Peptides against a protein of PDB entry 3ZOQ. Designs and how they scored, part 206

Target 1, 223 residues: chain A of PDB entry 3ZOQ
Amino acid sequence: QLLQDSWWNQLKEEFEKPYYQELREMLKREYAEQTIYPDSRDIFNALHYTSYDDVKVVILGQDPYHGPGQAQGLSFSVKPGVKQPPSLKNIFLELQQDIGCSIPNHGSLVSWAKQGVLLLNTVLTVRRGQANSHKGKGWERLTDRIIDVLSERERPVIFILWGRHAQMKKERIDTSKHFIIESTHPSPFSARNGFFGSRPFSRANAYLEKMGEAPIDWCIKDL

## One batch from the design tools (peptide; made by RFdiffusion4, then SolubleMPNN)

Design b2_p30_7_s1 (from b2_p30_7, 17 letters changed)
Fold by OpenDDE base, seed 5:
Structure b2_p30_7_s1 (fold): chain B 223 residues (1-223), chain A 30 residues (1-30)
Amino acid sequence: as target 1 above (223 residues)
Amino acid sequence: SMEKKLEELRKEAEKEEKEAREYLKKLEEE
């Protein structure tokens, strides 16, 4: 099976549906004929690092970084040794202002994922140098299902929705059970219009603590 | 009920968030 048991139980039926089979065939062709990111083994890293039951926080992204060596299957995250993209830099700036974390010397958010932060892109693959090249190919249906099954979970989840694309998913979230943190996107084009000062990290932890759960250690150590 | 408890928690969280935002604004003004 593709996923650990907790996610497999939630998503196994999706993988047998025609849309996913078509997506899979498309991906096979794409990976064979073009440079696709992330590595095929890393496509589902967000689900690998954070089980269905262990999800505490969800941070939605759009699609993977499309440059060499960047994407590692986690939204906004880049592999160690890769320069931090502008949006990620702004995320760390807000992190510093929000809860006093230092700016790390790398851009890997794996430590968040391991603590229950699901770093999910709505589209999980991309062609080199071509942003959104795999939009509308089937990923959105799968990732919508991921949001749906989390919404259906009794144990509350905190959804951090940066920007319009992520916020469009709010309609799929049962706000009677789950918490929503919304702001503008961390992109340089929008960060000053509401992202900076939104304090998503302390707010997320406040919700977790009130629920009697351990907060996330958002501070990232240097490598 | 769990729903009522969550609603209460939401209200408390909103207050804390507001206070935090106000505190941050104050720091920015200094």
Scores: peptide ipSAE 0.007, ipTM 0.308, DockQ to the pose 0.029
Fold by OpenDDE base, seed 3:
Structure b2_p30_7_s1 (fold): chain B 223 residues (1-223), chain A 30 residues (1-30)
Amino acid sequence: as target 1 above (223 residues)
Amino acid sequence: SMEKKLEELRKEAEKEEKEAREYLKKLEEE
C-alpha cells in the first residue's frame, strides 16, 4: 500500500482514476529528467506522519519549496539544517506572540505532524527553481479529495487557512462540523495585514479543548 | 522585551524575504 491503512481506505479509488495515473506517469518522467522536490520518497510525508484518524488540524500550503534540500513533504516545513524561509519565520513569530513559544533553531514541523497537524500542500511536487511548475497536473484533484474526506469525517477538524489560495478551499469544508481559522498569509507581503495577531495556535487549541481532545504542543524544541 | 525581540525578528524576516525573492529569480533563470 502507498499509504497507511486509514488514508488508503479514503483515497484508494483516486489512485485508480485516469487523472492520477497520468500524474504518476508525468512524475516518473519529471523525476527522471529533471530535479524535482521533494524526494520522491517524501511526497506523501504529510499523510505518513498524520493518519486520517489522527488529523486534528489541517494547515494548507500551495506547493513545496523549490530550493535544494528544503522540502520534506510538509507544508511550510523545511528539513533540519535549512535556513527558515520568510513565511516560516513569520509563523514562528506569531507562535511566540500567540502562546509564548521560543523561536526554534530549525524549520522542521515534524513535531506538529506527529501530533495530528496535517501539513498539506495542494500541489505535492515542484521542479527545482520553478514555483508552481506542477500546478494543474493532477495533484489538486487528489488533495481536494483529501479535504473532502476530512470534511466528511464525523470527528471535527480544525482548518487553518492562511491566504487566498487556502481560503478558496473553504467551500469544500462543512463548517457545520468543522472549525475554520482564517487570516492573511504569513508571507512578509501580507503578514502584517492580518496574520500577525490572528493567534491561530491558541485558537486551534481552544477548539480542541472544547472538543475534549488534547491540545497541540505547538512549541518546537531546538535540535 | 518580548515585543522588541518580535520586532527585530520581523525585520529580519523581511530581509530574508527579499533575499529569498532574489534567490528565486536566479533559480528561475537557470
Scores: peptide ipSAE 0.014, ipTM 0.302, DockQ to the pose 0.035
Fold by OpenDDE base, seed 2:
Structure b2_p30_7_s1 (fold): chain B 223 residues (1-223), chain A 30 residues (1-30)
Amino acid sequence: as target 1 above (223 residues)
Amino acid sequence: SMEKKLEELRKEAEKEEKEAREYLKKLEEE
């Protein structure tokens, strides 16, 4: 099976639907004919690192980085050795200001994922050098379902929604059960308009502690 | 009820968040 049991049980019906079959066929052609990111084996890394039951926090991104060696199947995250993109740099600046973490010498957020932070893009693939090239091809329907099944979960989740695109998903989240942290996007174009000073990391941990859950260790060690 | 407990937790979290924001503002003004 494509996914671990916890996610498979939640999403197996989606994979049988026509829209996903069409998406799959499209992706086969795209990966064969063009350079697509991330690596095909890394497309579902967010779900691989964070099981359905282990999700504590969700951070939504739009689509993967479209440069060589960047995307690793996790929103905002880049492979070690890759220069930190501007938005990620701002995320780490806010992290430092929020809870005092040092700026790491890499951009991998795998340590967050392993602790229960679902780093989910709404679109899970992209053509090299062509942002949003796989928008509207079916990923959004699957990732909407991911949000839906998390919203339906009894154990609360914290959703961090940076920018308008992510915030559009708020309507799918049962706010009677789940928590939402909203701000402007960490992009250089918007970070100064509300992202900086939003303190999403300490706020997320505050919710977790109130729930009796272990907080996330957001600080990332150097490699 | 669980709903009531969640609502209380939300209110407490909002209070703590407000206090944290106010604290940050004070630090920025210094």
Scores: peptide ipSAE 0.006, ipTM 0.307, DockQ to the pose 0.028
Fold by OpenDDE base, seed 4:
Structure b2_p30_7_s1 (fold): chain B 223 residues (1-223), chain A 30 residues (1-30)
Amino acid sequence: as target 1 above (223 residues)
Amino acid sequence: SMEKKLEELRKEAEKEEKEAREYLKKLEEE
């Protein structure tokens, strides 16, 4: 199986569809001919760390970081030892302002993923140095299905939608069952226009408490 | 070495945290 049982049961039909077969063949060629991120073993890390049943919060990104050693298959997250990208720095600034967490000495968000935060990019691969190079190749259809099956889940989910691209997915979410937290993107170009002060972390935990679930420990320990 | 890398990361993190706190303080005053 490509995925753990909980996600496999939700997505197995997608992997048999022609669009995914074409995507897979494209990826085989891309990984063979040029440098693609993340490592092929890390493409589905978001689903590996957070099972379908364990999802509490979803944070949507666009596509992976396209620099060497950065992407680890989780939206906004970078491997330990990698300098924090500007958007991630702003995320940690808001985290500190919102709930008082210290800025960690690394950029790995794996601790969030292990607690039920699905760190999902809408496109799961990218060519080195070429942002959005794998846009429109089939990933969006799969990740739309991921959003759909979460929307269909009985237990509520909290969707954090930063920026217009993520907010376009709101139409796929049953807002009668699930909670939405929207703001501008954490990018330096947009963060001061609404992201800072949006307090997504405390708001997410407030929703979790209302549902009778354990809150997320958003504070990240140093390595 | 891993130890050297960790030390560098800690120093960078401390600097960034200080700068971040100063920035947040300015935001609160606005």
Scores: peptide ipSAE 0.006, ipTM 0.280, DockQ to the pose 0.021

Design b2_p30_7_s4 (from b2_p30_7, 15 letters changed)
Fold by OpenDDE base, seed 4:
Structure b2_p30_7_s4 (fold): chain B 223 residues (1-223), chain A 30 residues (1-30)
Amino acid sequence: as target 1 above (223 residues)
Amino acid sequence: MEKKKREELRKLAEEEEKKAREYLEELKKL
């Protein structure tokens, strides 16, 4: 099967739907004819690192980084050895100011994913050098279903929604049961308008503690 | 960070990602 059991039980029906079949056929052509990111084996890394039952926090991104060697299949995350993108640098600046973590020498957020932080992009693939090139091709329907099944889960989830695109997904979240942390996007164009000082990491941990769950160790060690 | 150190980190990361994928594939077989 494509996914681990906990996600497969929630999403298996989506993979049989016509929209996903069309998406898959499109992706086959794209990967054959062009450079697509991430690697095809890494498309579902967010779901691989964080099981449905283990999700504590969700951080929504738009689409993968479109430069060589960047995308890991995790929102905002980049492979080690890659220069940290501006938004990720601002995330680490806020992390330092919020809870005192050192800025890591790499941009991999895999340690968060392994602790139950679902690093989900709404679109899971992109053409090299062409941001949003796979927008409106079917990924949004699948990722909307991921949000839906998390919203339906009895155990509460914390959704971190940076910027308008992510905040548009709030309508799919049962806010009577789940927690929302909203701010402007970490992008240099918006970070000073509300992202800096938003303290999403300490706030997420405060919600986890209130739920009787272990907090996330947000601090990332150097490689 | 110098280019050489960045390339070393990239290689290390690719190895760790490979191990993580292999581990996840093993978990899917359980």
Scores: peptide ipSAE 0.026, ipTM 0.566, DockQ to the pose 0.016
Fold by OpenDDE base, seed 5:
Structure b2_p30_7_s4 (fold): chain B 223 residues (1-223), chain A 30 residues (1-30)
Amino acid sequence: as target 1 above (223 residues)
Amino acid sequence: MEKKKREELRKLAEEEEKKAREYLEELKKL
Protein backbone atom coordinates (compact mmCIF):
# COMPACT_ATOMS: atom_id res chain seq x y z
CA GLN B 1 0.00 0.00 0.00
CA LEU B 2 1.26 3.47 -0.89
CA LEU B 3 0.02 5.11 2.33
CA GLN B 4 -1.10 4.21 5.83
CA ASP B 5 -4.73 3.15 6.03
CA SER B 6 -5.88 6.41 7.60
CA TRP B 7 -4.51 8.48 4.72
CA TRP B 8 -5.52 5.91 2.13
CA ASN B 9 -9.13 6.16 3.24
CA GLN B 10 -8.99 9.93 2.77
CA LEU B 11 -7.03 10.03 -0.50
CA LYS B 12 -7.78 6.78 -2.39
CA GLU B 13 -10.18 8.54 -4.76
CA GLU B 14 -7.51 11.07 -5.73
CA PHE B 15 -5.12 8.36 -6.87
CA GLU B 16 -7.71 7.09 -9.35
CA LYS B 17 -8.27 10.52 -10.91
CA PRO B 18 -6.74 11.37 -14.31
CA TYR B 19 -4.64 14.23 -12.93
CA TYR B 20 -2.84 11.90 -10.54
CA GLN B 21 -2.30 9.26 -13.21
CA GLU B 22 -0.78 11.93 -15.44
CA LEU B 23 1.37 13.12 -12.53
CA ARG B 24 2.50 9.56 -11.86
CA GLU B 25 3.47 9.02 -15.50
CA MET B 26 5.30 12.34 -15.54
CA LEU B 27 7.19 11.36 -12.38
CA LYS B 28 8.18 8.00 -13.87
CA ARG B 29 9.77 9.83 -16.80
CA GLU B 30 11.35 12.48 -14.59
CA TYR B 31 12.95 9.96 -12.21
CA ALA B 32 14.22 7.94 -15.16
CA GLU B 33 15.62 10.86 -17.17
CA GLN B 34 16.56 13.44 -14.52
CA THR B 35 17.85 13.70 -10.97
CA ILE B 36 14.70 14.23 -8.91
CA TYR B 37 14.42 14.92 -5.19
CA PRO B 38 13.57 13.48 -2.80
CA ASP B 39 14.24 9.79 -3.45
CA SER B 40 11.07 8.27 -4.89
CA ARG B 41 10.65 6.21 -1.71
CA ASP B 42 10.62 9.39 0.37
CA ILE B 43 7.99 11.41 -1.57
CA PHE B 44 5.22 10.65 0.92
CA ASN B 45 7.35 10.63 4.10
CA ALA B 46 5.23 13.36 5.66
CA LEU B 47 2.18 11.09 5.43
CA HIS B 48 4.19 8.04 6.50
CA TYR B 49 5.46 9.65 9.71
CA THR B 50 2.15 11.30 10.59
CA SER B 51 -1.14 9.44 10.09
CA TYR B 52 -4.33 11.30 9.26
CA ASP B 53 -5.67 10.75 12.76
CA ASP B 54 -2.39 11.66 14.46
CA VAL B 55 -2.00 15.07 12.79
CA LYS B 56 -1.87 17.75 15.47
CA VAL B 57 0.00 20.47 13.59
CA VAL B 58 0.56 21.17 9.90
CA ILE B 59 3.55 23.13 8.63
CA LEU B 60 3.27 23.92 4.93
CA GLY B 61 6.26 24.28 2.66
CA GLN B 62 6.43 24.97 -1.07
CA ASP B 63 8.63 22.30 -2.66
CA PRO B 64 11.59 20.10 -1.66
CA TYR B 65 15.16 21.27 -1.43
CA HIS B 66 16.79 20.77 -4.83
CA GLY B 67 20.37 20.06 -3.74
CA PRO B 68 22.05 16.66 -3.36
CA GLY B 69 21.15 14.74 -0.21
CA GLN B 70 18.95 17.52 1.23
CA ALA B 71 15.29 16.61 0.78
CA GLN B 72 13.79 13.81 2.86
CA GLY B 73 10.10 14.25 2.04
CA LEU B 74 9.43 16.65 4.94
CA SER B 75 8.93 20.40 4.58
CA PHE B 76 11.91 22.49 5.75
CA SER B 77 13.71 19.35 6.95
CA VAL B 78 17.08 18.13 5.72
CA LYS B 79 18.75 14.77 6.11
CA PRO B 80 21.20 14.47 8.98
CA GLY B 81 24.71 15.57 8.10
CA VAL B 82 23.38 18.17 5.65
CA LYS B 83 24.12 21.82 6.30
CA GLN B 84 21.05 23.60 7.61
CA PRO B 85 19.49 25.82 4.93
CA PRO B 86 18.98 29.50 5.83
CA SER B 87 15.23 29.17 6.44
CA LEU B 88 15.76 26.18 8.71
CA LYS B 89 18.42 28.06 10.66
CA ASN B 90 15.90 30.83 11.23
CA ILE B 91 13.27 28.29 12.32
CA PHE B 92 15.70 27.05 14.97
CA LEU B 93 16.54 30.60 16.03
CA GLU B 94 12.85 31.30 16.56
CA LEU B 95 12.50 27.96 18.37
CA GLN B 96 15.29 29.00 20.73
CA GLN B 97 13.77 32.40 21.40
CA ASP B 98 10.22 31.07 21.70
CA ILE B 99 10.67 28.12 24.06
CA GLY B 100 14.39 27.98 24.87
CA CYS B 101 15.40 24.98 22.77
CA SER B 102 19.04 24.56 21.84
CA ILE B 103 19.93 24.81 18.17
CA PRO B 104 20.47 21.22 17.00
CA ASN B 105 23.62 20.13 15.20
CA HIS B 106 21.49 18.70 12.35
CA GLY B 107 18.43 19.70 10.34
CA SER B 108 16.16 16.66 10.63
CA LEU B 109 12.62 17.40 11.77
CA VAL B 110 11.64 13.71 11.93
CA SER B 111 11.07 14.03 15.70
CA TRP B 112 8.34 16.59 15.00
CA ALA B 113 6.74 14.39 12.35
CA LYS B 114 6.63 11.44 14.76
CA GLN B 115 4.75 13.59 17.27
CA GLY B 116 2.00 14.58 14.84
CA VAL B 117 3.54 17.54 12.99
CA LEU B 118 2.66 17.07 9.33
CA LEU B 119 5.58 18.61 7.44
CA LEU B 120 3.84 18.95 4.09
CA ASN B 121 5.14 20.59 0.94
CA THR B 122 2.49 21.65 -1.57
CA VAL B 123 4.70 20.21 -4.33
CA LEU B 124 6.36 16.94 -3.35
CA THR B 125 9.13 16.63 -5.97
CA VAL B 126 11.73 18.82 -7.67
CA ARG B 127 14.44 18.55 -10.30
CA ARG B 128 18.01 18.95 -9.14
CA GLY B 129 18.97 22.60 -9.09
CA GLN B 130 15.57 23.74 -10.40
CA ALA B 131 13.29 25.14 -7.72
CA ASN B 132 9.57 24.81 -8.53
CA SER B 133 10.32 22.68 -11.61
CA HIS B 134 7.38 20.40 -10.75
CA LYS B 135 4.97 23.23 -9.95
CA GLY B 136 1.60 22.93 -11.69
CA LYS B 137 2.03 19.22 -12.52
CA GLY B 138 -0.70 17.88 -10.23
CA TRP B 139 0.86 17.82 -6.75
CA GLU B 140 -1.00 20.96 -5.70
CA ARG B 141 -4.33 19.26 -6.38
CA LEU B 142 -3.40 16.30 -4.18
CA THR B 143 -1.98 18.46 -1.39
CA ASP B 144 -5.02 20.72 -1.54
CA ARG B 145 -7.09 17.58 -0.96
CA ILE B 146 -4.86 16.73 2.03
CA ILE B 147 -5.63 20.16 3.48
CA ASP B 148 -9.33 19.73 2.68
CA VAL B 149 -9.68 16.35 4.42
CA LEU B 150 -7.85 17.72 7.46
CA SER B 151 -10.15 20.73 7.45
CA GLU B 152 -13.13 18.37 7.35
CA ARG B 153 -11.83 16.43 10.37
CA GLU B 154 -13.76 17.03 13.57
CA ARG B 155 -10.69 16.87 15.78
CA PRO B 156 -9.02 20.29 15.49
CA VAL B 157 -5.72 20.85 13.69
CA ILE B 158 -3.24 23.69 14.05
CA PHE B 159 -2.03 25.08 10.72
CA ILE B 160 1.23 27.01 10.75
CA LEU B 161 1.28 29.15 7.61
CA TRP B 162 4.59 30.88 6.97
CA GLY B 163 4.54 33.33 4.09
CA ARG B 164 2.13 34.10 1.26
CA HIS B 165 2.26 30.73 -0.50
CA ALA B 166 1.16 28.84 2.60
CA GLN B 167 -1.32 31.56 3.57
CA MET B 168 -3.10 31.15 0.24
CA LYS B 169 -4.31 27.80 1.61
CA LYS B 170 -6.17 29.53 4.47
CA GLU B 171 -9.35 29.70 2.39
CA ARG B 172 -9.49 25.89 2.47
CA ILE B 173 -9.34 25.71 6.28
CA ASP B 174 -12.47 25.78 8.43
CA THR B 175 -11.40 28.34 11.03
CA SER B 176 -14.45 27.51 13.15
CA LYS B 177 -12.79 24.16 13.98
CA HIS B 178 -9.10 24.67 13.29
CA PHE B 179 -6.43 27.07 14.47
CA ILE B 180 -4.17 29.10 12.21
CA ILE B 181 -0.80 30.57 13.10
CA GLU B 182 0.36 33.01 10.44
CA SER B 183 3.58 34.95 10.00
CA THR B 184 6.09 35.95 7.37
CA HIS B 185 8.31 33.21 5.97
CA PRO B 186 11.46 32.09 7.87
CA SER B 187 13.53 32.98 4.78
CA PRO B 188 16.31 35.52 5.42
CA PHE B 189 14.42 37.87 3.09
CA SER B 190 11.27 37.91 5.24
CA ALA B 191 12.07 36.56 8.71
CA ARG B 192 12.71 39.98 10.25
CA ASN B 193 9.37 41.23 8.97
CA GLY B 194 7.30 39.09 11.34
CA PHE B 195 8.59 35.52 11.56
CA PHE B 196 10.99 36.28 14.39
CA GLY B 197 8.95 36.85 17.52
CA SER B 198 5.88 35.10 16.07
CA ARG B 199 6.34 32.28 18.63
CA PRO B 200 4.61 29.58 16.57
CA PHE B 201 5.84 26.73 18.78
CA SER B 202 4.52 27.99 22.11
CA ARG B 203 1.30 29.14 20.43
CA ALA B 204 0.78 25.72 18.87
CA ASN B 205 1.32 24.07 22.25
CA ALA B 206 -1.07 26.50 23.91
CA TYR B 207 -3.78 25.47 21.44
CA LEU B 208 -3.01 21.78 21.98
CA GLU B 209 -3.26 22.18 25.74
CA LYS B 210 -6.55 24.04 25.37
CA MET B 211 -7.83 21.08 23.36
CA GLY B 212 -6.70 18.64 26.06
CA GLU B 213 -3.96 17.23 23.84
CA ALA B 214 -0.35 16.58 24.65
CA PRO B 215 1.92 19.41 23.52
CA ILE B 216 4.69 18.88 20.98
CA ASP B 217 8.22 18.51 22.25
CA TRP B 218 9.72 20.87 19.71
CA CYS B 219 13.25 20.59 21.09
CA ILE B 220 15.47 18.52 18.82
CA LYS B 221 18.28 16.50 20.34
CA ASP B 222 21.75 16.54 18.89
CA LEU B 223 22.77 13.57 17.00
CA MET A 1 34.37 22.71 14.19
CA GLU A 2 37.19 20.28 13.54
CA LYS A 3 37.11 17.89 10.58
CA LYS A 4 36.95 14.93 12.97
CA LYS A 5 33.82 16.22 14.67
CA ARG A 6 32.13 16.69 11.30
CA GLU A 7 32.95 13.13 10.32
CA GLU A 8 31.58 11.82 13.61
CA LEU A 9 28.40 13.81 13.11
CA ARG A 10 28.10 12.46 9.59
CA LYS A 11 28.39 8.88 10.83
CA LEU A 12 25.81 9.49 13.54
CA ALA A 13 23.61 11.13 10.96
CA GLU A 14 23.88 8.13 8.65
CA GLU A 15 22.94 5.82 11.52
CA GLU A 16 19.91 7.93 12.42
CA GLU A 17 18.87 8.06 8.77
CA LYS A 18 19.11 4.28 8.64
CA LYS A 19 16.93 3.96 11.75
CA ALA A 20 14.44 6.38 10.27
CA ARG A 21 14.27 4.37 7.04
CA GLU A 22 13.79 1.15 8.97
CA TYR A 23 10.99 2.76 10.96
CA LEU A 24 9.32 3.96 7.76
CA GLU A 25 9.59 0.52 6.21
CA GLU A 26 7.92 -0.95 9.28
CA LEU A 27 5.15 1.64 9.06
CA LYS A 28 4.59 0.79 5.39
CA LYS A 29 3.99 -2.84 6.35
CA LEU A 30 1.13 -1.86 8.61
Scores: peptide ipSAE 0.024, ipTM 0.546, DockQ to the pose 0.016
Fold by OpenDDE base, seed 3:
Structure b2_p30_7_s4 (fold): chain B 223 residues (1-223), chain A 30 residues (1-30)
Amino acid sequence: as target 1 above (223 residues)
Amino acid sequence: MEKKKREELRKLAEEEEKKAREYLEELKKL
């Protein structure tokens, strides 16, 4: 079985569809012929760390980091020992300003994922050095289905939608049940236009508390 | 960062990645 039971029950039908079989065959060729990120074993890490039932918060990214050793199958997250990318640095700056967390000495967001923060990219693979190289190859259809089944869930979810690409997915979210936190993207090109001061972490926790759920411990310890 | 401290952080990072993978394998069995 490719996924844990909770996700498998929601997504098993997608893996049998022609589009996913074509995607899989494409990926087999890509991984054989080129350097693809993340490691093939890490493609579904977001779903592995955060079960369907345990999702409290969703943070959408576009596609994985395309540099060596960076991507770990989680949106915005980098493996320990990897220099924090600019967007991630800005995420931690906002985290510090929002709720007083220290800036961690690494960029791994695994602690968030383990608490129910689904760190989902809309495209789950990329060629080395080639951003968006796997755009339009079938991942978006699968990840749209992930959003759909979460939207259909009775237990509310908080969707954090940074920037236009993520915000385009809002049409798939039942806003009568689910909470949306929107701002500009944490990228250096957009962060000053609304990401900084958006306080997504405290706002997410406020929604969780309103729902009677435990808040996320967003503070990341140093390694 | 001193070489010794960098190596210590690398080892700690590797240990944490190992624990993370072990945790993932446990979760796949649920």
Scores: peptide ipSAE 0.022, ipTM 0.502, DockQ to the pose 0.015
Fold by OpenDDE base, seed 2:
Structure b2_p30_7_s4 (fold): chain B 223 residues (1-223), chain A 30 residues (1-30)
Amino acid sequence: as target 1 above (223 residues)
Amino acid sequence: MEKKKREELRKLAEEEEKKAREYLEELKKL
C-alpha cells in the first residue's frame, strides 16, 4: 500500500488510472537517468505526515526545490541545515510580524505538517536545476483529486492560496464549507505587493477557533 | 554563521530527519 489508510481510501482509484501508470513509468525512467528531487521515498511526505482526517490547513506550492538536499516532499519546506530559500525567509518574516514567532535557524516545516498543515505541491517531483521540468506529466491530476476529496469532506478545511497558480485551484473548493486565505506569493518579486501584512497564520487560527478546532502552533523551535 | 555551527546544524538535521523517517515508518504500521 502506497499511502496510509485514510488517504488510500480517498485516492486508491487514482493510482489504478492510466494517467498515473504513465506518470509512474515516466518517474522510473527519470529517477534512473537523472537526479530527481525529492528522494523517491519522500515524494508523498505531505500525505504521510498529515492524514486525510487530520488536515486542518492546506498550503499549496508549485513544485519541489530543485537544488541538492533541499526538497523533503513538503511545499516551501527545506531539510534542516539547508539555507532558507528567499520565499521561505519571507514566510518567516510574515510569521514574525503576524503572530510574533522568532525566525527559526532552519527551514523545516515538519512541525506544521504534524499538526494538520498539508504542505502540498501541485507537482511532486523535479529534475535537478530544472524548475517545472515535471509540469504537465500527470501530478496535477492527482493533486487536483487531493483538493477535490478535501473539498468533499464535511469537516471544514482552510486553504492558503499564495499567488495566481495556487489561486487557480479555488474553483475546485466548496467555499460554502471551506475557508480561503488568498494573497500574492511570498517570492521576493511579489511579497511586497500583498503577501506581507496578509496575516495568513492568525487568520487561519481564527477560522480554526470558530470551528471549535485547536489552533496551529506556527512557531518553529530552533534546532 | 561559522562553519562549525553549520556542521552542528547539519548533524542535528540528520538526526531529526532520521527521527522523522522512523515516525513515518511507525505511521505506516497503523
Scores: peptide ipSAE 0.021, ipTM 0.537, DockQ to the pose 0.016

Design b2_p30_8_s2 (from b2_p30_8, 17 letters changed)
Fold by OpenDDE base, seed 4:
Structure b2_p30_8_s2 (fold): chain B 223 residues (1-223), chain A 30 residues (1-30)
Amino acid sequence: as target 1 above (223 residues)
Amino acid sequence: DPDREAKEAEEEERRREEERKEEEERRRRE
């Protein structure tokens, strides 16, 4: 898949490595034989909406939604017309409590991506109805490299790390240059243990302002 | 949406399994 020039320059060496070629051949077979999400054209949507140079904030997810029509290649985000997942509902509840945004009538986070919020999953594909089915197939090595090249960037990045899986990536982040916002995961089972009241949106904007950057408009308009 | 509830349940189950593995690894280091 063709990436924007800024990401291509950072990742071109990964695409030539054997692990990525094996991943690509695996994905060709998976998409031919099974229902895989997201659509193959949407796999790199996080990198398509947010260039390497435009990244202000990173929000790490695990893997795509595995239900029909849900995944759009952005962490936590769902296509318009799709019922908001409980984790996404909790994200919007925290957004409302943190900065007073209305709950949107859809679950698309594309407006965040277009402002420099990299909505990255660590695994970029999944089989229908089988969460983590593409874990350990090579995506983690590529997405680790995405974190590494952002950590190496001179211009600071804000990493929002919800739950332990995302927090395990903290070891790859130069905390002398980059800001970390950590809490429990927004899932219904963990949100009450620290996600609610964590105020990640106002905290991210406070860091952006301190850096002399424009804040994110986190409020999502209805469609 | 059963597929959505299944994802969140599985993400939580994975979190619980990671928690268990970290706790087991911590206990092995103690």
Scores: peptide ipSAE 0.025, ipTM 0.595, DockQ to the pose 0.140
Fold by OpenDDE base, seed 1:
Structure b2_p30_8_s2 (fold): chain B 223 residues (1-223), chain A 30 residues (1-30)
Amino acid sequence: as target 1 above (223 residues)
Amino acid sequence: DPDREAKEAEEEERRREEERKEEEERRRRE
């Protein structure tokens, strides 16, 4: 699938590398032999909705939801009509407490992506019912390069890093130029240990305003 | 939902491993 020109210019060298060719051939077999999520057309949706130059905020996830119809190529996001996963429910609870947004009747974060919130998973595919099944297959190298080229960008980015897995990417981020918002993960297992009350949405907007950028409208309308 | 339960179980296992590693790192700094 063709990426937007802005991302293609940043990532074209990665797509020519052997690791990515091997990943691509692996994915062709996986999609032919097994049920893989998201749909192959949706793998790069984070890059499709948010150009390299339009990135204001990055929210890192691990890998896609592995249930039927859930994943849409955006971290934490689910397709309309899909029940909100527990972590996403907690994200919306924090959003409500932070900035007063109503909890939406759906789980699609596409409105954030369209405003410059890069909803990036570190691994972009998964087998049905098998979380992290595509870990260590080459996605991490590509997504590390995505973080690197954003870190190298002159225009500052805000990185929201929920939980240790996302926070391990901090070593790749120029903290002299970019802003980092860290907390525990929104998972029911960790949310009470620092995610709730972390106010990532208002903090992100405060940084955007300080940079002279338009804030994100984090409030999601019902469908 | 078995897919949900599997993801929650993996998130719990990951959390337990993260908490253990953070406690080990804290003990190394004391």
Scores: peptide ipSAE 0.025, ipTM 0.585, DockQ to the pose 0.156
Fold by OpenDDE base, seed 2:
Structure b2_p30_8_s2 (fold): chain B 223 residues (1-223), chain A 30 residues (1-30)
Amino acid sequence: as target 1 above (223 residues)
Amino acid sequence: DPDREAKEAEEEERRREEERKEEEERRRRE
């Protein structure tokens, strides 16, 4: 199976739909004719690292990084050895201010994903050097369904929604069951307008503790 | 959307920096 059983049970019907078949055929052509990120095996890494049942926190991104070697199928995350993008640097600055974590020497968020932080982009692929080049091609319909099935889950989820694009997904989230942490985007253009001092990491852990769940260890070790 | 435009601008600036570095490295090898 392409996905873990827990995600497959939630999403199997989407993969049979015409829109997803069209997306798949488009992606086959794109990967054959152009440089596409992430690597095709890494597209679903967010779902591979975090099962449907293990999701505690969701962090929504827009689309993958479009530079060489950067994207690893996780929102905001970069492969080890890659220079931290400005938004990711600001995430680590807020992490340090919020809960006292050291800034790591790399940008990999895999340790969060393994603890139940679903690092989901709304669009899961991009052309080299062309931000949002795969917008409106069918990924948003699949990732909307991922949000929907998490919203339908009885066990509460914490959604961290940075910036307006992520906040547009709030209409799909049952706020009677689920928690939302909203702020401006971690981008240098918006971080000073509310992201800094928003303390999303300590707030997420405070909700997890209230639900009787283990908190996330947000601190990232150096490699 | 200013947050999207901000992310796109950061990624484009980074791309331009990487492309300049690759071009400088190419010119040093030629």
Scores: peptide ipSAE 0.027, ipTM 0.580, DockQ to the pose 0.067
Fold by OpenDDE base, seed 3:
Structure b2_p30_8_s2 (fold): chain B 223 residues (1-223), chain A 30 residues (1-30)
Amino acid sequence: as target 1 above (223 residues)
Amino acid sequence: DPDREAKEAEEEERRREEERKEEEERRRRE
């Protein structure tokens, strides 16, 4: 996959490293022998929709959805026509309560990505029906580097860290320059313990306004 | 890991609903 020049300049050294070559050879075998998600052309969609310089907000996920037609290379997002997963439904419920947006008739977050919301999973591929099947295969090293180069950027970034897995990345973020919004995960198992009422969308926009940047239009139009 | 268990449960529930819809659609075509 060809990355945008801004991301290529930040990540080119990683792609030459042995760990990434081993990951690539593993993925080539996995895609040939098994059903892997997302489509191989969609793996880097988060970086395709949001350039390094255009990143305003980062939302970290764990790994892609492992069901047919769901994953589109963006954290929490599903392709149009796919039923909204429970965590995504809770994200939209919080969005409605926070800033008054209607619940969209689809689960695509592409409109956020196009506005500078980097929807990054820490692991970028998964086997069909096997959650975390590509954990510890090299993706975490690349995605840690993505967090690092954003943390090193002079222009501030807002990191939204839902749940413990995302919050473990806080140690990589220079909190003297960057803003962090933390809560429990939007999952039905944790949402009532702090995600609901956390108001991440209005808080992110308040930080953007304080920085003199345009806020995100978080409201998603129906298709 | 509550986030992993939550995601696995979410995906299992979704799979069960998709299978049910496919079965309902198949029954409408027969």
Scores: peptide ipSAE 0.027, ipTM 0.575, DockQ to the pose 0.104

